# Peptides against a protein of PDB entry 6KZJ: the designs that were tried, part 57

Target 1, 71 residues: chain A of PDB entry 6KZJ
Amino acid sequence: SPDLLSEVSEMKQDLIKMTAILTTDVSDKAGSIKVKELVKAAEEEPGEPFEIVERVKEDLEKVNEILRSGT

## One batch from the design tools (peptide; made by RFdiffusion4, then SolubleMPNN)

Design b2_p28_8_s3 (from b2_p28_8, 11 letters changed)
Fold by OpenDDE base, seed 1:
Structure b2_p28_8_s3 (fold): chain B 71 residues (1-71), chain A 28 residues (1-28)
Amino acid sequence: as target 1 above (71 residues)
Amino acid sequence: SMPDLLKEELAEARYLLKLNLEILNEKK
């Protein structure tokens, strides 16, 4: 739906900002996110949107656990 | 189409999430 697309797009934009912040102190390892890499990732991601959502939710749960526990 | 756009955005978001986690792990 358009609402879900907007939500995901906002999430993606926030993640881009985080990447920029995380790479601010990195010299040779830093770099701008290439559109080609994002397109490639999209092409290689299997499944219908709802399946991808479930995988993302699973990843976010792991991230949340790490942030909460520090491990 | 909307399904195609949603799939693309989700895949890119997931990629970025994994990338950020990798960076965090490298810096820990």
Scores: peptide ipSAE 0.416, ipTM 0.888, DockQ to the pose 0.765
Fold by OpenDDE base, seed 4:
Structure b2_p28_8_s3 (fold): chain B 71 residues (1-71), chain A 28 residues (1-28)
Amino acid sequence: as target 1 above (71 residues)
Amino acid sequence: SMPDLLKEELAEARYLLKLNLEILNEKK
C-alpha cells in the first residue's frame, strides 16, 4: 500500500542519515542517494548511530512481517 | 506495481542497514 511504501521510504532515509554520519564515502548504490541530502540528513540525525540502526532494524523487520503476511 | 516498488524500497533499506552495520564493525 502507499502507506506502507511511505513507511519503508522513511526508514530508508533514516538509514541514509546513518551512512552519512558513519562515512563521507557515499555513493548512489541504493536509493539514488544525493550528496546534499546526505549532508542535511547527517546534521539532523540525533542520538548514537548504533542505537538508531538497531531501532531501524526492528522497524524493518516489522514491515517485512507485514509484507509477508499481507496484513 | 505497488508491490514491486515496495519490495524494491525494502531491499534498498536492508542493503543500507547491512552497509551501516558493516561500517560500524569496521570501525570497532
Scores: peptide ipSAE 0.385, ipTM 0.884, DockQ to the pose 0.170
Fold by OpenDDE base, seed 5:
Structure b2_p28_8_s3 (fold): chain B 71 residues (1-71), chain A 28 residues (1-28)
Amino acid sequence: as target 1 above (71 residues)
Amino acid sequence: SMPDLLKEELAEARYLLKLNLEILNEKK
């Protein structure tokens, strides 16, 4: 749905902001997220949207554990 | 189609999430 697509787009934007916060590389070339890498990721990611969502949830849990424990 | 667009956005979001995990692993 358009609402879900908008929500995912907002999440993606938040993740871009997080990348900027986490990285100290401010170089124009190395510090910027390259569009070609995003396109490649989209082409290589297997499965239907619901399968990708489940993998995202798994990765978020990993992030959560790292932030809580430092490891 | 909408499912294709949604899949694209989700895949890109997952890439960004993996990238952030890599950064966290490098800096911890």
Scores: peptide ipSAE 0.446, ipTM 0.888, DockQ to the pose 0.850
Fold by OpenDDE base, seed 3:
Structure b2_p28_8_s3 (fold): chain B 71 residues (1-71), chain A 28 residues (1-28)
Amino acid sequence: as target 1 above (71 residues)
Amino acid sequence: SMPDLLKEELAEARYLLKLNLEILNEKK
């Protein structure tokens, strides 16, 4: 879905912005972000897109809980 | 294909999320 791809791309850009805020390294590789690791992550990600979306939602909920409660 | 591209973008997003959490942990 183009709409879902756009949403995910926007989410990725937000995460890149967060990385820029959290790090002082503004190199072309955006600090600790490495192309080879991004490629590796893509190759090793299991499941179909729907399943991955659900895992992303779970990850974000976990982050929300950590930020809200500190645990 | 669209499913492959979406899968790639989602994997990269998950990597970035993990990376950001690691950075936050390092700065504690």
Scores: peptide ipSAE 0.417, ipTM 0.887, DockQ to the pose 0.718

Design b2_p28_8_s4 (from b2_p28_8, 14 letters changed)
Fold by OpenDDE base, seed 3:
Structure b2_p28_8_s4 (fold): chain B 71 residues (1-71), chain A 28 residues (1-28)
Amino acid sequence: as target 1 above (71 residues)
Amino acid sequence: SDVDLLKRELAEARYLLKKNLEILNKQM
């Protein structure tokens, strides 16, 4: 789905921005991830793409809550 | 396929999330 792909791309950009905030080391970005690791991770990710997207969103929200509240 | 591409992009997102959590843990 083009809409889901765009949404995931946006989430990636947000995560890249978070990395830039958390560290000065920006050399290890998404483009440097090994292809074999991505393929393996993708194959092991359970559920349909839309379900996976929702879980990623929930995980991001949890991280944001921890960053905001410290809990 | 589109599904495969999407899943790979999701894998990258998952990787970045894990990495960011590791960085955060090292700073706390």
Scores: peptide ipSAE 0.406, ipTM 0.884, DockQ to the pose 0.544
Fold by OpenDDE base, seed 5:
Structure b2_p28_8_s4 (fold): chain B 71 residues (1-71), chain A 28 residues (1-28)
Amino acid sequence: as target 1 above (71 residues)
Amino acid sequence: SDVDLLKRELAEARYLLKKNLEILNKQM
């Protein structure tokens, strides 16, 4: 789905921005991520893409809560 | 396939999230 792909792209961009905030190390660019590892991770991730997206959203919310609360 | 592409993009997002959490943990 183009809508779902767009949503995932937006999440990736947000995560990249977070990386830039957390570290000045820009050596590990998206292009440096090992394709083999991504393929393996994709194969190991259970469920339909929309279910995976929801889990990612939940994890992001947990991270946001930790950052807001400090705990 | 489109599904495979989407799953790879999601895997990258999950990787980035994990990486960010690792960085945060190292800094805390």
Scores: peptide ipSAE 0.376, ipTM 0.876, DockQ to the pose 0.549
Fold by OpenDDE base, seed 2:
Structure b2_p28_8_s4 (fold): chain B 71 residues (1-71), chain A 28 residues (1-28)
Amino acid sequence: as target 1 above (71 residues)
Amino acid sequence: SDVDLLKRELAEARYLLKKNLEILNKQM
C-alpha cells in the first residue's frame, strides 16, 4: 500500500541518516546497492511485508536504545 | 507488483540496518 511504502521510505531515510552519523564514509550509499542484490534479499526475507516492517521497526528501536545509552 | 516494490524497499532498509549494526558493533 502507499501508506506502507511511505513508511518504509521514511525508515530508509532515517537509516541513511544514521549511517552518515555513524561513519564518515559516505561513498557506500543506498544508491550504490545493486538491484540484483536487493531482489535477492527481498526473495530471501520471509514473511509478509507488514511483518517485515514490524521486524525492521523492532530492530530500529534496539539500535536507538544503543545510541541513546551510548553502550 | 506493488508488493515486489515494497519488499525491495524493505530489503534495502534491512541492508542499511545490517550495515549500521556492523558499524555500531565495531565502535562498541
Scores: peptide ipSAE 0.404, ipTM 0.884, DockQ to the pose 0.614
Fold by OpenDDE base, seed 4:
Parts: sequence; C-alpha cells; structure tokens
Structure b2_p28_8_s4 (fold): chain B 71 residues (1-71), chain A 28 residues (1-28)
Amino acid sequence: as target 1 above (71 residues)
Amino acid sequence: SDVDLLKRELAEARYLLKKNLEILNKQM
C-alpha cells in the first residue's frame, strides 16, 4: 500500500541520516547497493510486507535503545 | 509489482541497518 511504502521510505531516510552521523564517508551511499544483493535479500525475507516492516522497526528500536543507554 | 517494490525497499533498509551496526562496532 502507499501508506506502507511511505513508512518504509521514511525508515530508510532515517537510516541514511544515521549513517551520515556515524561516519564522514559518503562514498558508499544506498544507491551503490548491488541490485542482485537486494533482490536476493528481498526474496529470502519471509512474511508479508507489514510483518517485515514490524521486524525492521523492532530492530531499529533496539539499536536506538543501545545508543541511548550505552548498554 | 508494488509488493516487490516494498520488499526491495525493506531489504535496502535492512542493509543500511546492518551497515550502521558495523560502523558502530568499529567505533566501539
């Protein structure tokens, strides 16, 4: 759905911003990701898109918690 | 399809997340 695509796009943008904060190396942008790798990863990701989104959100929240708490 | 696009975008997001974790590990 368009709403889900918008949510995923926002998540991706946030991750790009995180990369910019963590490193000054801007040479390896998201656009440099190999198409074959993305296709394979997409095919191997089980579940409906909404289920996959929830897993990504959970992982992102765990990372954020580690950054906030240091643990 | 729209579903395929969503899955590809999600794969890219997961890649970026993994990459960021690797950067954090290198800086740790």
Scores: peptide ipSAE 0.404, ipTM 0.884, DockQ to the pose 0.552

## One batch from the design tools (peptide; made by RFdiffusion4, then SolubleMPNN)

Design b2_p29_1_s1 (from b2_p29_1, 16 letters changed)
Fold by OpenDDE base, seed 1:
Structure b2_p29_1_s1 (fold): chain B 71 residues (1-71), chain A 29 residues (1-29)
Amino acid sequence: as target 1 above (71 residues)
Amino acid sequence: DKAREEALKLVMEILRRLEALEKKLKKEM
């Protein structure tokens, strides 16, 4: 659905911002991350789109926990 | 540090998954 697509796009943009914050690389490469290249290495994820989004949100909590606790 | 590096790795992995999902959703339209 268009609503789900909008949510996915927004999440992607937020994560790109996080990448810029987390990286210590000050080279030109740090600002030119190509997500499309990463997809070529990814296998098909099972489940309906909404299920995949929920799973992604669960995994984002792992990121949040690491950043909050340092572990 | 190690924690930040791990977080970065996970973020990039999730980005890859979202990009793949976005492509699927766009193809449905």
Scores: peptide ipSAE 0.650, ipTM 0.921, DockQ to the pose 0.610
Fold by OpenDDE base, seed 2:
Structure b2_p29_1_s1 (fold): chain B 71 residues (1-71), chain A 29 residues (1-29)
Amino acid sequence: as target 1 above (71 residues)
Amino acid sequence: DKAREEALKLVMEILRRLEALEKKLKKEM
């Protein structure tokens, strides 16, 4: 749906900002990442789009935990 | 530093997943 697409797009944009914050690379390529060039295989994730989003949100909580606690 | 690197790795993986999902959603439109 358009609403879900908008949500996904916003999440993606927020994460791009996070990568820019988290990276310590000072090269001109810093912050200029091409997601399609990531090494990991693009295995299709099972489930309905809303289910995938919920799993992503759960994984983002792990990111938040790491950044908050250092563990 | 290790924690930040782990977080960055996870963020980038999530980005990949969202990119794939976005592509699927756009394909449905």
Scores: peptide ipSAE 0.651, ipTM 0.922, DockQ to the pose 0.571
Fold by OpenDDE base, seed 4:
Structure b2_p29_1_s1 (fold): chain B 71 residues (1-71), chain A 29 residues (1-29)
Amino acid sequence: as target 1 above (71 residues)
Amino acid sequence: DKAREEALKLVMEILRRLEALEKKLKKEM
C-alpha cells in the first residue's frame, strides 16, 4: 500500500529527529546511524504490514510516556 | 538521564523495525 509506505516513511523521519533531540553528547552518532545495517541481521517481524505498524505505534506510546513523565 | 537513554534505545529499535518494513513495502510495489 502506497499510503502505508508514506505513513511508515513519515514515522521514520520523525524518529530520526527524535534521536537528534535525545542525544546529549555531540560526539554521539545518534540520528546519523545507518539503520539498514541494523535490519540486515534482524529476524523479520511476523504479521501483515498494517499489524506491524499498529505494534510500532503501541511501542511509540511507551516512548512518549517516558518523555512526558520523565519516568 | 536514565529515562532519556531508555527512550533513545527504544526509538532506535523502532527505527530498525520501520526500516525493515519500508523495505518490505517497497519490494511489494
Scores: peptide ipSAE 0.651, ipTM 0.921, DockQ to the pose 0.602
Fold by OpenDDE base, seed 3:
Structure b2_p29_1_s1 (fold): chain B 71 residues (1-71), chain A 29 residues (1-29)
Amino acid sequence: as target 1 above (71 residues)
Amino acid sequence: DKAREEALKLVMEILRRLEALEKKLKKEM
């Protein structure tokens, strides 16, 4: 749906900002990450789009845990 | 810092998944 597409796009933008914070590369290229140019394309994930988003949010919680605790 | 590197790796993986999802959603439209 258009609403879900908007949500996904917003999440992507937030994560791009996170990569800029997490990277130790201070070169001008650090802010120019294009997701489509990443090493490998993601395999098509099974399930309804909203289910995929929920799984992504679960995985983001792991990211938050690492950043909070260092483990 | 290894923890920070792990976090970055996970973020990058999630970004790829979101990109794939965007492509799927746009294809369905």
Scores: peptide ipSAE 0.653, ipTM 0.922, DockQ to the pose 0.558

Design b2_p29_1_s2 (from b2_p29_1, 13 letters changed)
Fold by OpenDDE base, seed 1:
Structure b2_p29_1_s2 (fold): chain B 71 residues (1-71), chain A 29 residues (1-29)
Amino acid sequence: as target 1 above (71 residues)
Amino acid sequence: DKAREEALKLVMETLKRLEALEKKLKEEL
């Protein structure tokens, strides 16, 4: 739906900002990450769009926990 | 440092997942 597309687009923009911040913080580690494997995981993700969004939100909570606690 | 690297990896992976989803949603238009 258009509403879900808007939500996904907003989430993308937030993650782009986070990527920029974390890249500067961890130096050149971003360049060493295996992009091909990340793409494969994305293409093979099962579920309806709304299910994928909920799963993404769960993983974003993991990111927040790591950044907050350092673990 | 390892934690921040893990966070970066998760962010980049999640971004790719959202890009794939965005493409799927746009195909429905």
Scores: peptide ipSAE 0.624, ipTM 0.912, DockQ to the pose 0.575
Fold by OpenDDE base, seed 4:
Structure b2_p29_1_s2 (fold): chain B 71 residues (1-71), chain A 29 residues (1-29)
Amino acid sequence: as target 1 above (71 residues)
Amino acid sequence: DKAREEALKLVMETLKRLEALEKKLKEEL
């Protein structure tokens, strides 16, 4: 779906911005994250695209809560 | 610091998930 692709692209752009902000604060820890593991999880995620987006949104709420509350 | 590190990890993981999904969606075009 072109509409879903647009939504995904917008979400991706937002996360890229968040990554840039967070890496300035925790630069020493950014290099310790195992990219290979992250990629593997992404490639193996089951479900229809719209279902994956919904799960992503749930995980983003966890991110938002951490950044908002500091915990 | 630990919380921010966790947030960064989640953001990067989610970003990779979206990149994989974006690739799949583009292949459907």
Scores: peptide ipSAE 0.625, ipTM 0.912, DockQ to the pose 0.561
Fold by OpenDDE base, seed 3:
Structure b2_p29_1_s2 (fold): chain B 71 residues (1-71), chain A 29 residues (1-29)
Amino acid sequence: as target 1 above (71 residues)
Amino acid sequence: DKAREEALKLVMETLKRLEALEKKLKEEL
């Protein structure tokens, strides 16, 4: 779906901005994250595209909660 | 600080998931 592709692209842009903000204090830790594991999980994620997007949104809510509460 | 690290991890993971999804969606076009 072109509409879903546009939504995914916008979300990706937002996350890139978030990454830039979060790495200001934890730049050294970013390099220690197992990127290959993250990529593998991404490529192997099952489900329809819209289902994946919903799971992504759920995880982004977790991110927001962590940043808001510090826990 | 641990929380911020966890947040960063989740963001990076989510970003990779979206990149993979974007690739899949482009393949369907």
Scores: peptide ipSAE 0.624, ipTM 0.912, DockQ to the pose 0.568
Fold by OpenDDE base, seed 5:
Structure b2_p29_1_s2 (fold): chain B 71 residues (1-71), chain A 29 residues (1-29)
Amino acid sequence: as target 1 above (71 residues)
Amino acid sequence: DKAREEALKLVMETLKRLEALEKKLKEEL
């Protein structure tokens, strides 16, 4: 769906910005994360596009909780 | 610090998931 594609694109852009911010605060741990593992997980994710987006939103809520509470 | 590191990992993982999804959605069009 074009609307879902637009939403995904906007979320992606926001996460790029978050990555930059968090990297500066976490002693540049981004380089130590296994990119191959991340790509594999993304390609193997089951479910319809809408379901994947909802799971992504759940994980982003976890991110928000960590940043808000430190836990 | 460990919590923020976990947050960074989740963000990067989520980004890759969205990139894969974006590719699939473009193929559907």
Scores: peptide ipSAE 0.624, ipTM 0.912, DockQ to the pose 0.587

Design b2_p29_1_s4 (from b2_p29_1, 13 letters changed)
Fold by OpenDDE base, seed 2:
Structure b2_p29_1_s4 (fold): chain B 71 residues (1-71), chain A 29 residues (1-29)
Amino acid sequence: as target 1 above (71 residues)
Amino acid sequence: SKAREEALKLVLDIYKRLLALEKKLEELA
């Protein structure tokens, strides 16, 4: 699905931006992220693509909660 | 902070999952 591919691409871009922000706050070693490790794919996740996206969005909400509350 | 470190870890993990999903979608398309 081209629509889902576009959505995934956009989410990736947003996550890179989040990574940059979080890295500057967490470490004085900004930019030390290993690209090799960053681009390493996770193990195959079960379920249809749309189901995987929904699970990802659920986990992103956990991130958002931390960023909003600090906990 | 510990919370921010956790958030960073989660973000990176999610990114890796999206890479895997992207590959899957490209194979299906």
Scores: peptide ipSAE 0.635, ipTM 0.915, DockQ to the pose 0.640
Fold by OpenDDE base, seed 4:
Structure b2_p29_1_s4 (fold): chain B 71 residues (1-71), chain A 29 residues (1-29)
Amino acid sequence: as target 1 above (71 residues)
Amino acid sequence: SKAREEALKLVLDIYKRLLALEKKLEELA
């Protein structure tokens, strides 16, 4: 689904921005992500793509809760 | 902040999952 692919792409971009904000590293590599390493470490999730996206959104809400509350 | 560190870890983990999903979607397209 091209719409789902676009949604995933958008979420990726947002997460890159969040990484830059959250990192405490002050070096030139601060906020940088080595995509190749992340891909190798990724495990395939079972289920339909739509279901995987819904689970990801649930976990993103957990992140947002931490950032809003500080806890 | 330990809370921020946890959030950062979660963000990175989610990013990895999205990379895997993106690859899956490209194969299905």
Scores: peptide ipSAE 0.629, ipTM 0.915, DockQ to the pose 0.633
Fold by OpenDDE base, seed 3:
Structure b2_p29_1_s4 (fold): chain B 71 residues (1-71), chain A 29 residues (1-29)
Amino acid sequence: as target 1 above (71 residues)
Amino acid sequence: SKAREEALKLVLDIYKRLLALEKKLEELA
């Protein structure tokens, strides 16, 4: 699905921006991040692509909660 | 910050999952 592919592409871009913001306050940890690890694809998840996206969005909400609450 | 480190880890993991999803979508094309 080209529409889903576009959505995934936009999500990737947003995550890169989040990474840049988060690493500015991590100092030592930021220096240990390797680009090759960022490019490695995870193991294939089961289910339809839209189901995978929904699970990703759930995990993104966890990130947002951490950033809002600090916990 | 432990919280921010956890958030960063999650973000990176999610990014990798999206890369895998892109590959899956290419396979279905």
Scores: peptide ipSAE 0.636, ipTM 0.915, DockQ to the pose 0.603
Fold by OpenDDE base, seed 1:
Structure b2_p29_1_s4 (fold): chain B 71 residues (1-71), chain A 29 residues (1-29)
Amino acid sequence: as target 1 above (71 residues)
Amino acid sequence: SKAREEALKLVLDIYKRLLALEKKLEELA
């Protein structure tokens, strides 16, 4: 689906921005992160594409909670 | 901060999952 593909592309861009911000705020360990590490694809995830997106959105909410509350 | 480090790890993991999903979607198209 072109619409879903566009949504995935947008989420990727947002995560790259988040990575850039987080690496400047944390330790030298974060500063050592290589771009090539980001381009490694994960193992195939079960479920229909739209279901995978929903699970990703749930996990993104966990990230947002950590950054908002510090916990 | 351990919390920020955890957040960074999650972000990287999610990004990798999106790359895999993107390939899956492109194969279906």
Scores: peptide ipSAE 0.635, ipTM 0.915, DockQ to the pose 0.612

Design b2_p29_2_s1 (from b2_p29_2, 19 letters changed)
Fold by OpenDDE base, seed 2:
Structure b2_p29_2_s1 (fold): chain B 71 residues (1-71), chain A 29 residues (1-29)
Amino acid sequence: as target 1 above (71 residues)
Amino acid sequence: DKNRKEALELTMKILQQLEALKKKLEELE
């Protein structure tokens, strides 16, 4: 649905911003996003939408734990 | 630094997952 796609799009935008924040080396474009590569990699992502959402939730929790550690 | 790198990698992985999710949702329309 358009609402779900919009929500996914917003999450993408937020995560792109996070990559910029997490990139510490401003000289080597470490946080640069190659859209074409992500699109190709997406073709290999297994499972139904629900299964993908579960992986997203799991990985977001991992990111949260890392960032909360402060180290 | 190591943790930041891991966080960045995970973030990019999630971006990939969201791209896949978008594609699969579009296929179900």
Scores: peptide ipSAE 0.638, ipTM 0.929, DockQ to the pose 0.817
Fold by OpenDDE base, seed 4:
Structure b2_p29_2_s1 (fold): chain B 71 residues (1-71), chain A 29 residues (1-29)
Amino acid sequence: as target 1 above (71 residues)
Amino acid sequence: DKNRKEALELTMKILQQLEALKKKLEELE
């Protein structure tokens, strides 16, 4: 589905922007995004698309809670 | 701080999940 793929791609781009915002030091390797590494690791993600979506939703909620805490 | 680091790690984890989702959606086409 081209529409779903476009939506996933848009979310990916937004998250890349978030990583840039969350990175406090340019020398911080935690903020470095290696696309090839992510793609390779993605091959090991189990489950059907809907199961992956549920995990994405869960982790997004965790991120939101951290950012809303203000601490 | 620790919370910001955790948020960053989770964000990168979600990026990995989205790459997997993309691949699986492509395989279903």
Scores: peptide ipSAE 0.639, ipTM 0.929, DockQ to the pose 0.823; fails the geometry check
Fold by OpenDDE base, seed 5:
Structure b2_p29_2_s1 (fold): chain B 71 residues (1-71), chain A 29 residues (1-29)
Amino acid sequence: as target 1 above (71 residues)
Amino acid sequence: DKNRKEALELTMKILQQLEALKKKLEELE
């Protein structure tokens, strides 16, 4: 579905913005996103779409917990 | 600092997952 793919693309863009926000040290290379590298790594990601979505939800919750802790 | 690093790593992991999701969805179409 083109609408679903557009939604995924939008989420990716938001997460890229998050990486920029979380990267506070100019020497930190973690904030530099290489799409080609992510695509290659994604080819090894196991599971059907539903299972991947569940993992995304789980990891988003973890991020939220870390950021709201204030520590 | 450790928390920010972990949050960043998780964010990168989610980006990888979304790329995988995109590919899997395209394969089903």
Scores: peptide ipSAE 0.640, ipTM 0.929, DockQ to the pose 0.790; fails the geometry check
Fold by OpenDDE base, seed 1:
Structure b2_p29_2_s1 (fold): chain B 71 residues (1-71), chain A 29 residues (1-29)
Amino acid sequence: as target 1 above (71 residues)
Amino acid sequence: DKNRKEALELTMKILQQLEALKKKLEELE
Protein backbone atom coordinates (compact mmCIF):
# COMPACT_ATOMS: atom_id res chain seq x y z
CA SER B 1 0.00 0.00 0.00
CA PRO B 2 1.39 3.38 -1.00
CA ASP B 3 -0.05 4.98 2.12
CA LEU B 4 1.59 2.44 4.39
CA LEU B 5 4.94 2.82 2.65
CA SER B 6 4.68 6.58 2.99
CA GLU B 7 4.10 6.27 6.72
CA VAL B 8 7.14 4.02 7.08
CA SER B 9 9.21 6.53 5.13
CA GLU B 10 8.06 9.36 7.37
CA MET B 11 8.92 7.39 10.49
CA LYS B 12 12.41 6.79 9.11
CA GLN B 13 12.92 10.49 8.57
CA ASP B 14 11.83 11.27 12.12
CA LEU B 15 14.22 8.68 13.52
CA ILE B 16 17.07 10.13 11.48
CA LYS B 17 16.33 13.45 13.14
CA MET B 18 16.46 11.72 16.51
CA THR B 19 19.92 10.34 15.79
CA ALA B 20 21.16 13.87 15.17
CA ILE B 21 19.69 15.04 18.47
CA LEU B 22 21.16 12.12 20.40
CA THR B 23 24.63 12.67 18.93
CA THR B 24 26.21 15.39 21.04
CA ASP B 25 29.82 15.05 19.91
CA VAL B 26 30.34 16.42 16.41
CA SER B 27 33.24 14.01 15.97
CA ASP B 28 31.05 11.08 16.99
CA LYS B 29 29.80 9.31 13.89
CA ALA B 30 27.67 6.81 15.81
CA GLY B 31 24.59 8.68 14.68
CA SER B 32 25.61 8.69 11.03
CA ILE B 33 23.06 6.96 8.85
CA LYS B 34 24.43 4.44 6.38
CA VAL B 35 21.49 3.55 4.17
CA LYS B 36 23.27 0.81 2.26
CA GLU B 37 24.24 -0.97 5.45
CA LEU B 38 20.74 -0.65 6.86
CA VAL B 39 19.29 -2.17 3.70
CA LYS B 40 21.66 -5.12 3.90
CA ALA B 41 20.89 -5.66 7.56
CA ALA B 42 17.18 -5.46 6.80
CA GLU B 43 17.49 -8.54 4.62
CA GLU B 44 18.26 -10.51 7.75
CA GLU B 45 15.28 -9.20 9.70
CA PRO B 46 12.97 -12.16 10.32
CA GLY B 47 9.21 -12.34 10.44
CA GLU B 48 6.12 -11.12 8.68
CA PRO B 49 5.27 -7.41 8.54
CA PHE B 50 3.05 -7.60 11.62
CA GLU B 51 5.88 -9.21 13.62
CA ILE B 52 8.29 -6.48 12.58
CA VAL B 53 5.74 -3.86 13.61
CA GLU B 54 5.54 -5.42 17.06
CA ARG B 55 9.33 -5.22 17.41
CA VAL B 56 9.26 -1.59 16.29
CA LYS B 57 6.67 -0.82 18.94
CA GLU B 58 8.70 -2.62 21.59
CA ASP B 59 11.92 -0.81 20.77
CA LEU B 60 10.17 2.57 20.56
CA GLU B 61 8.91 1.95 24.06
CA LYS B 62 12.46 1.21 25.20
CA VAL B 63 13.69 4.46 23.68
CA ASN B 64 10.86 6.30 25.37
CA GLU B 65 11.76 4.83 28.76
CA ILE B 66 15.43 5.74 28.39
CA LEU B 67 14.69 9.32 27.39
CA ARG B 68 12.09 9.77 30.10
CA SER B 69 14.37 8.39 32.80
CA GLY B 70 17.11 10.78 31.70
CA THR B 71 14.89 13.80 32.22
CA ASP A 1 26.53 8.82 28.51
CA LYS A 2 25.47 5.17 28.57
CA ASN A 3 21.74 5.89 28.33
CA ARG A 4 22.19 8.22 25.39
CA LYS A 5 24.31 5.64 23.61
CA GLU A 6 21.70 2.97 24.22
CA ALA A 7 18.93 5.22 22.95
CA LEU A 8 20.95 5.90 19.81
CA GLU A 9 21.58 2.19 19.26
CA LEU A 10 17.89 1.41 19.64
CA THR A 11 17.01 4.19 17.23
CA MET A 12 19.35 2.71 14.65
CA LYS A 13 17.84 -0.72 15.27
CA ILE A 14 14.36 0.64 14.62
CA LEU A 15 15.59 2.20 11.38
CA GLN A 16 16.79 -1.23 10.31
CA GLN A 17 13.43 -2.73 11.24
CA LEU A 18 11.60 -0.11 9.21
CA GLU A 19 13.77 -0.84 6.19
CA ALA A 20 12.89 -4.50 6.55
CA LEU A 21 9.22 -3.64 6.92
CA LYS A 22 9.33 -1.51 3.79
CA LYS A 23 10.92 -4.31 1.80
CA LYS A 24 8.43 -6.92 2.96
CA LEU A 25 5.47 -4.66 2.28
CA GLU A 26 6.76 -3.99 -1.22
CA GLU A 27 7.09 -7.72 -1.82
CA LEU A 28 3.41 -8.15 -0.98
CA GLU A 29 2.32 -5.63 -3.60
Scores: peptide ipSAE 0.638, ipTM 0.929, DockQ to the pose 0.779

Design b2_p29_2_s2 (from b2_p29_2, 14 letters changed)
Fold by OpenDDE base, seed 3:
Structure b2_p29_2_s2 (fold): chain B 71 residues (1-71), chain A 29 residues (1-29)
Amino acid sequence: as target 1 above (71 residues)
Amino acid sequence: SAAREEALKLVLEILKRLLALEKKLKEKA
C-alpha cells in the first residue's frame, strides 16, 4: 500500500530526528549513526504491515513515557 | 542519563524494524 509506505517513511524520518536529538544529549553515545548498517541488519518481522505498525506505536509510547517522566 | 540511554536504544530498535518494513513494502510494490 502506497499510503502505508508513506506512513512508515514519515515515522522513520521522525525517529532519525529523535536519534539525533538523543545522541547530542547522551555524551557517551554521541556520534554518527549508520542508517545503512541498520538496513543490512534488519530482518522481516512476521505479521501484516499494519500489525507491525501498531506494535511499533506501542513501543513508541514507551519511549515517549521515558522522555516525559525520566523513568 | 540512564533514561535517555534507554530511550535511545529503543528508538534505534524501532528504526531498524521500520527500515525492514519499508524494504518489505517496496519489494511487494
Scores: peptide ipSAE 0.635, ipTM 0.910, DockQ to the pose 0.655
Fold by OpenDDE base, seed 2:
Structure b2_p29_2_s2 (fold): chain B 71 residues (1-71), chain A 29 residues (1-29)
Amino acid sequence: as target 1 above (71 residues)
Amino acid sequence: SAAREEALKLVLEILKRLLALEKKLKEKA
């Protein structure tokens, strides 16, 4: 749906921002991410789109906890 | 730190998944 596409696009943009922040704080890591290469390497995940989004949100909780803790 | 490095790894993996989903959704649109 258009609403789901908008949500996915917004999440993607947020993650790109997170990547930019995290790479500046991690030594010996690439300072730039080539989104084009990620698109090419991305594989389809089984399940309905909304189910995939829910799984992604669950996985993001771990990331959020790390970032909130300041570790 | 190890935790920050882990967070970066997780973010990149999730980003790949969302890019795949976005591509599929755009194809259906």
Scores: peptide ipSAE 0.634, ipTM 0.910, DockQ to the pose 0.634
Fold by OpenDDE base, seed 4:
Formats: structure tokens, sequence, C-alpha cells
Structure b2_p29_2_s2 (fold): chain B 71 residues (1-71), chain A 29 residues (1-29)
């Protein structure tokens, strides 16, 4: 649906921003991430699109926990 | 740090999943 596509697109953009921030913090030699290479390697995940989004949100919370606590 | 590096790895994997989903949704649109 258009609403789901909009949500996915927004999440994607947020992750790209997070990637830029995390890359600079990880190494003095941090380079730019080639998003187009990620697109090439992307594989379809089984399940309904809305279910995939919910799983992604759960996994994003794990990332947030690491960033907040350092563990 | 190791934690931030792990977070980066996870973010990139999640991004790949979203890119695949976005492509799928656009194909159906």
Amino acid sequence: as target 1 above (71 residues)
Amino acid sequence: SAAREEALKLVLEILKRLLALEKKLKEKA
C-alpha cells in the first residue's frame, strides 16, 4: 500500500542517516557507504510486508539499546 | 567502539531488508 511504502521509505532514510553518524564514530578512516551496492545485494524476505516491517522495528530496537547503553 | 561497530553492522543489514521491501512494494504499485 502507499502508506506502507511511505513508512518503509522513511525508515530507510533514517537508517541512511544513522549509518553516516555511526561510520564517522567508528573509525577515523570512515568512508561513505555505497547505498547502491546494498540495493544490489538486497533479497526478498518471506512474509507479508506489514509483518516484515514489524520484525524490522523489533530489530531496530536492538540497535537503539546498543546505542543507548553501549552494550 | 565494538558496540558502535556492531550497531553499524546491524543497521546495514536492516537497511538491506528495507531496500528489498521497498523494491517489492514499488513493483506492486
Scores: peptide ipSAE 0.633, ipTM 0.910, DockQ to the pose 0.636
Fold by OpenDDE base, seed 1:
Structure b2_p29_2_s2 (fold): chain B 71 residues (1-71), chain A 29 residues (1-29)
Amino acid sequence: as target 1 above (71 residues)
Amino acid sequence: SAAREEALKLVLEILKRLLALEKKLKEKA
């Protein structure tokens, strides 16, 4: 649906911003991230789109916990 | 730090998943 697509697009953009910040904060070995290359490597995940979004949100919470606590 | 590196790894994997999902949704539109 258009609403779900908008939500996914917003999440994507937020992660791109996070990637840029983390890249400057970690070792230079991270290098420059090429988003277009990730598109080429992207594979379809099983499940309904709304289910995939919920799983992604759960995984993002883990990322936030790591960044907040350092563990 | 190890934590920041792990976070970056996870963010990139999630981003890849979202890009795949976005493509899937656009194809249905």
Scores: peptide ipSAE 0.635, ipTM 0.910, DockQ to the pose 0.652

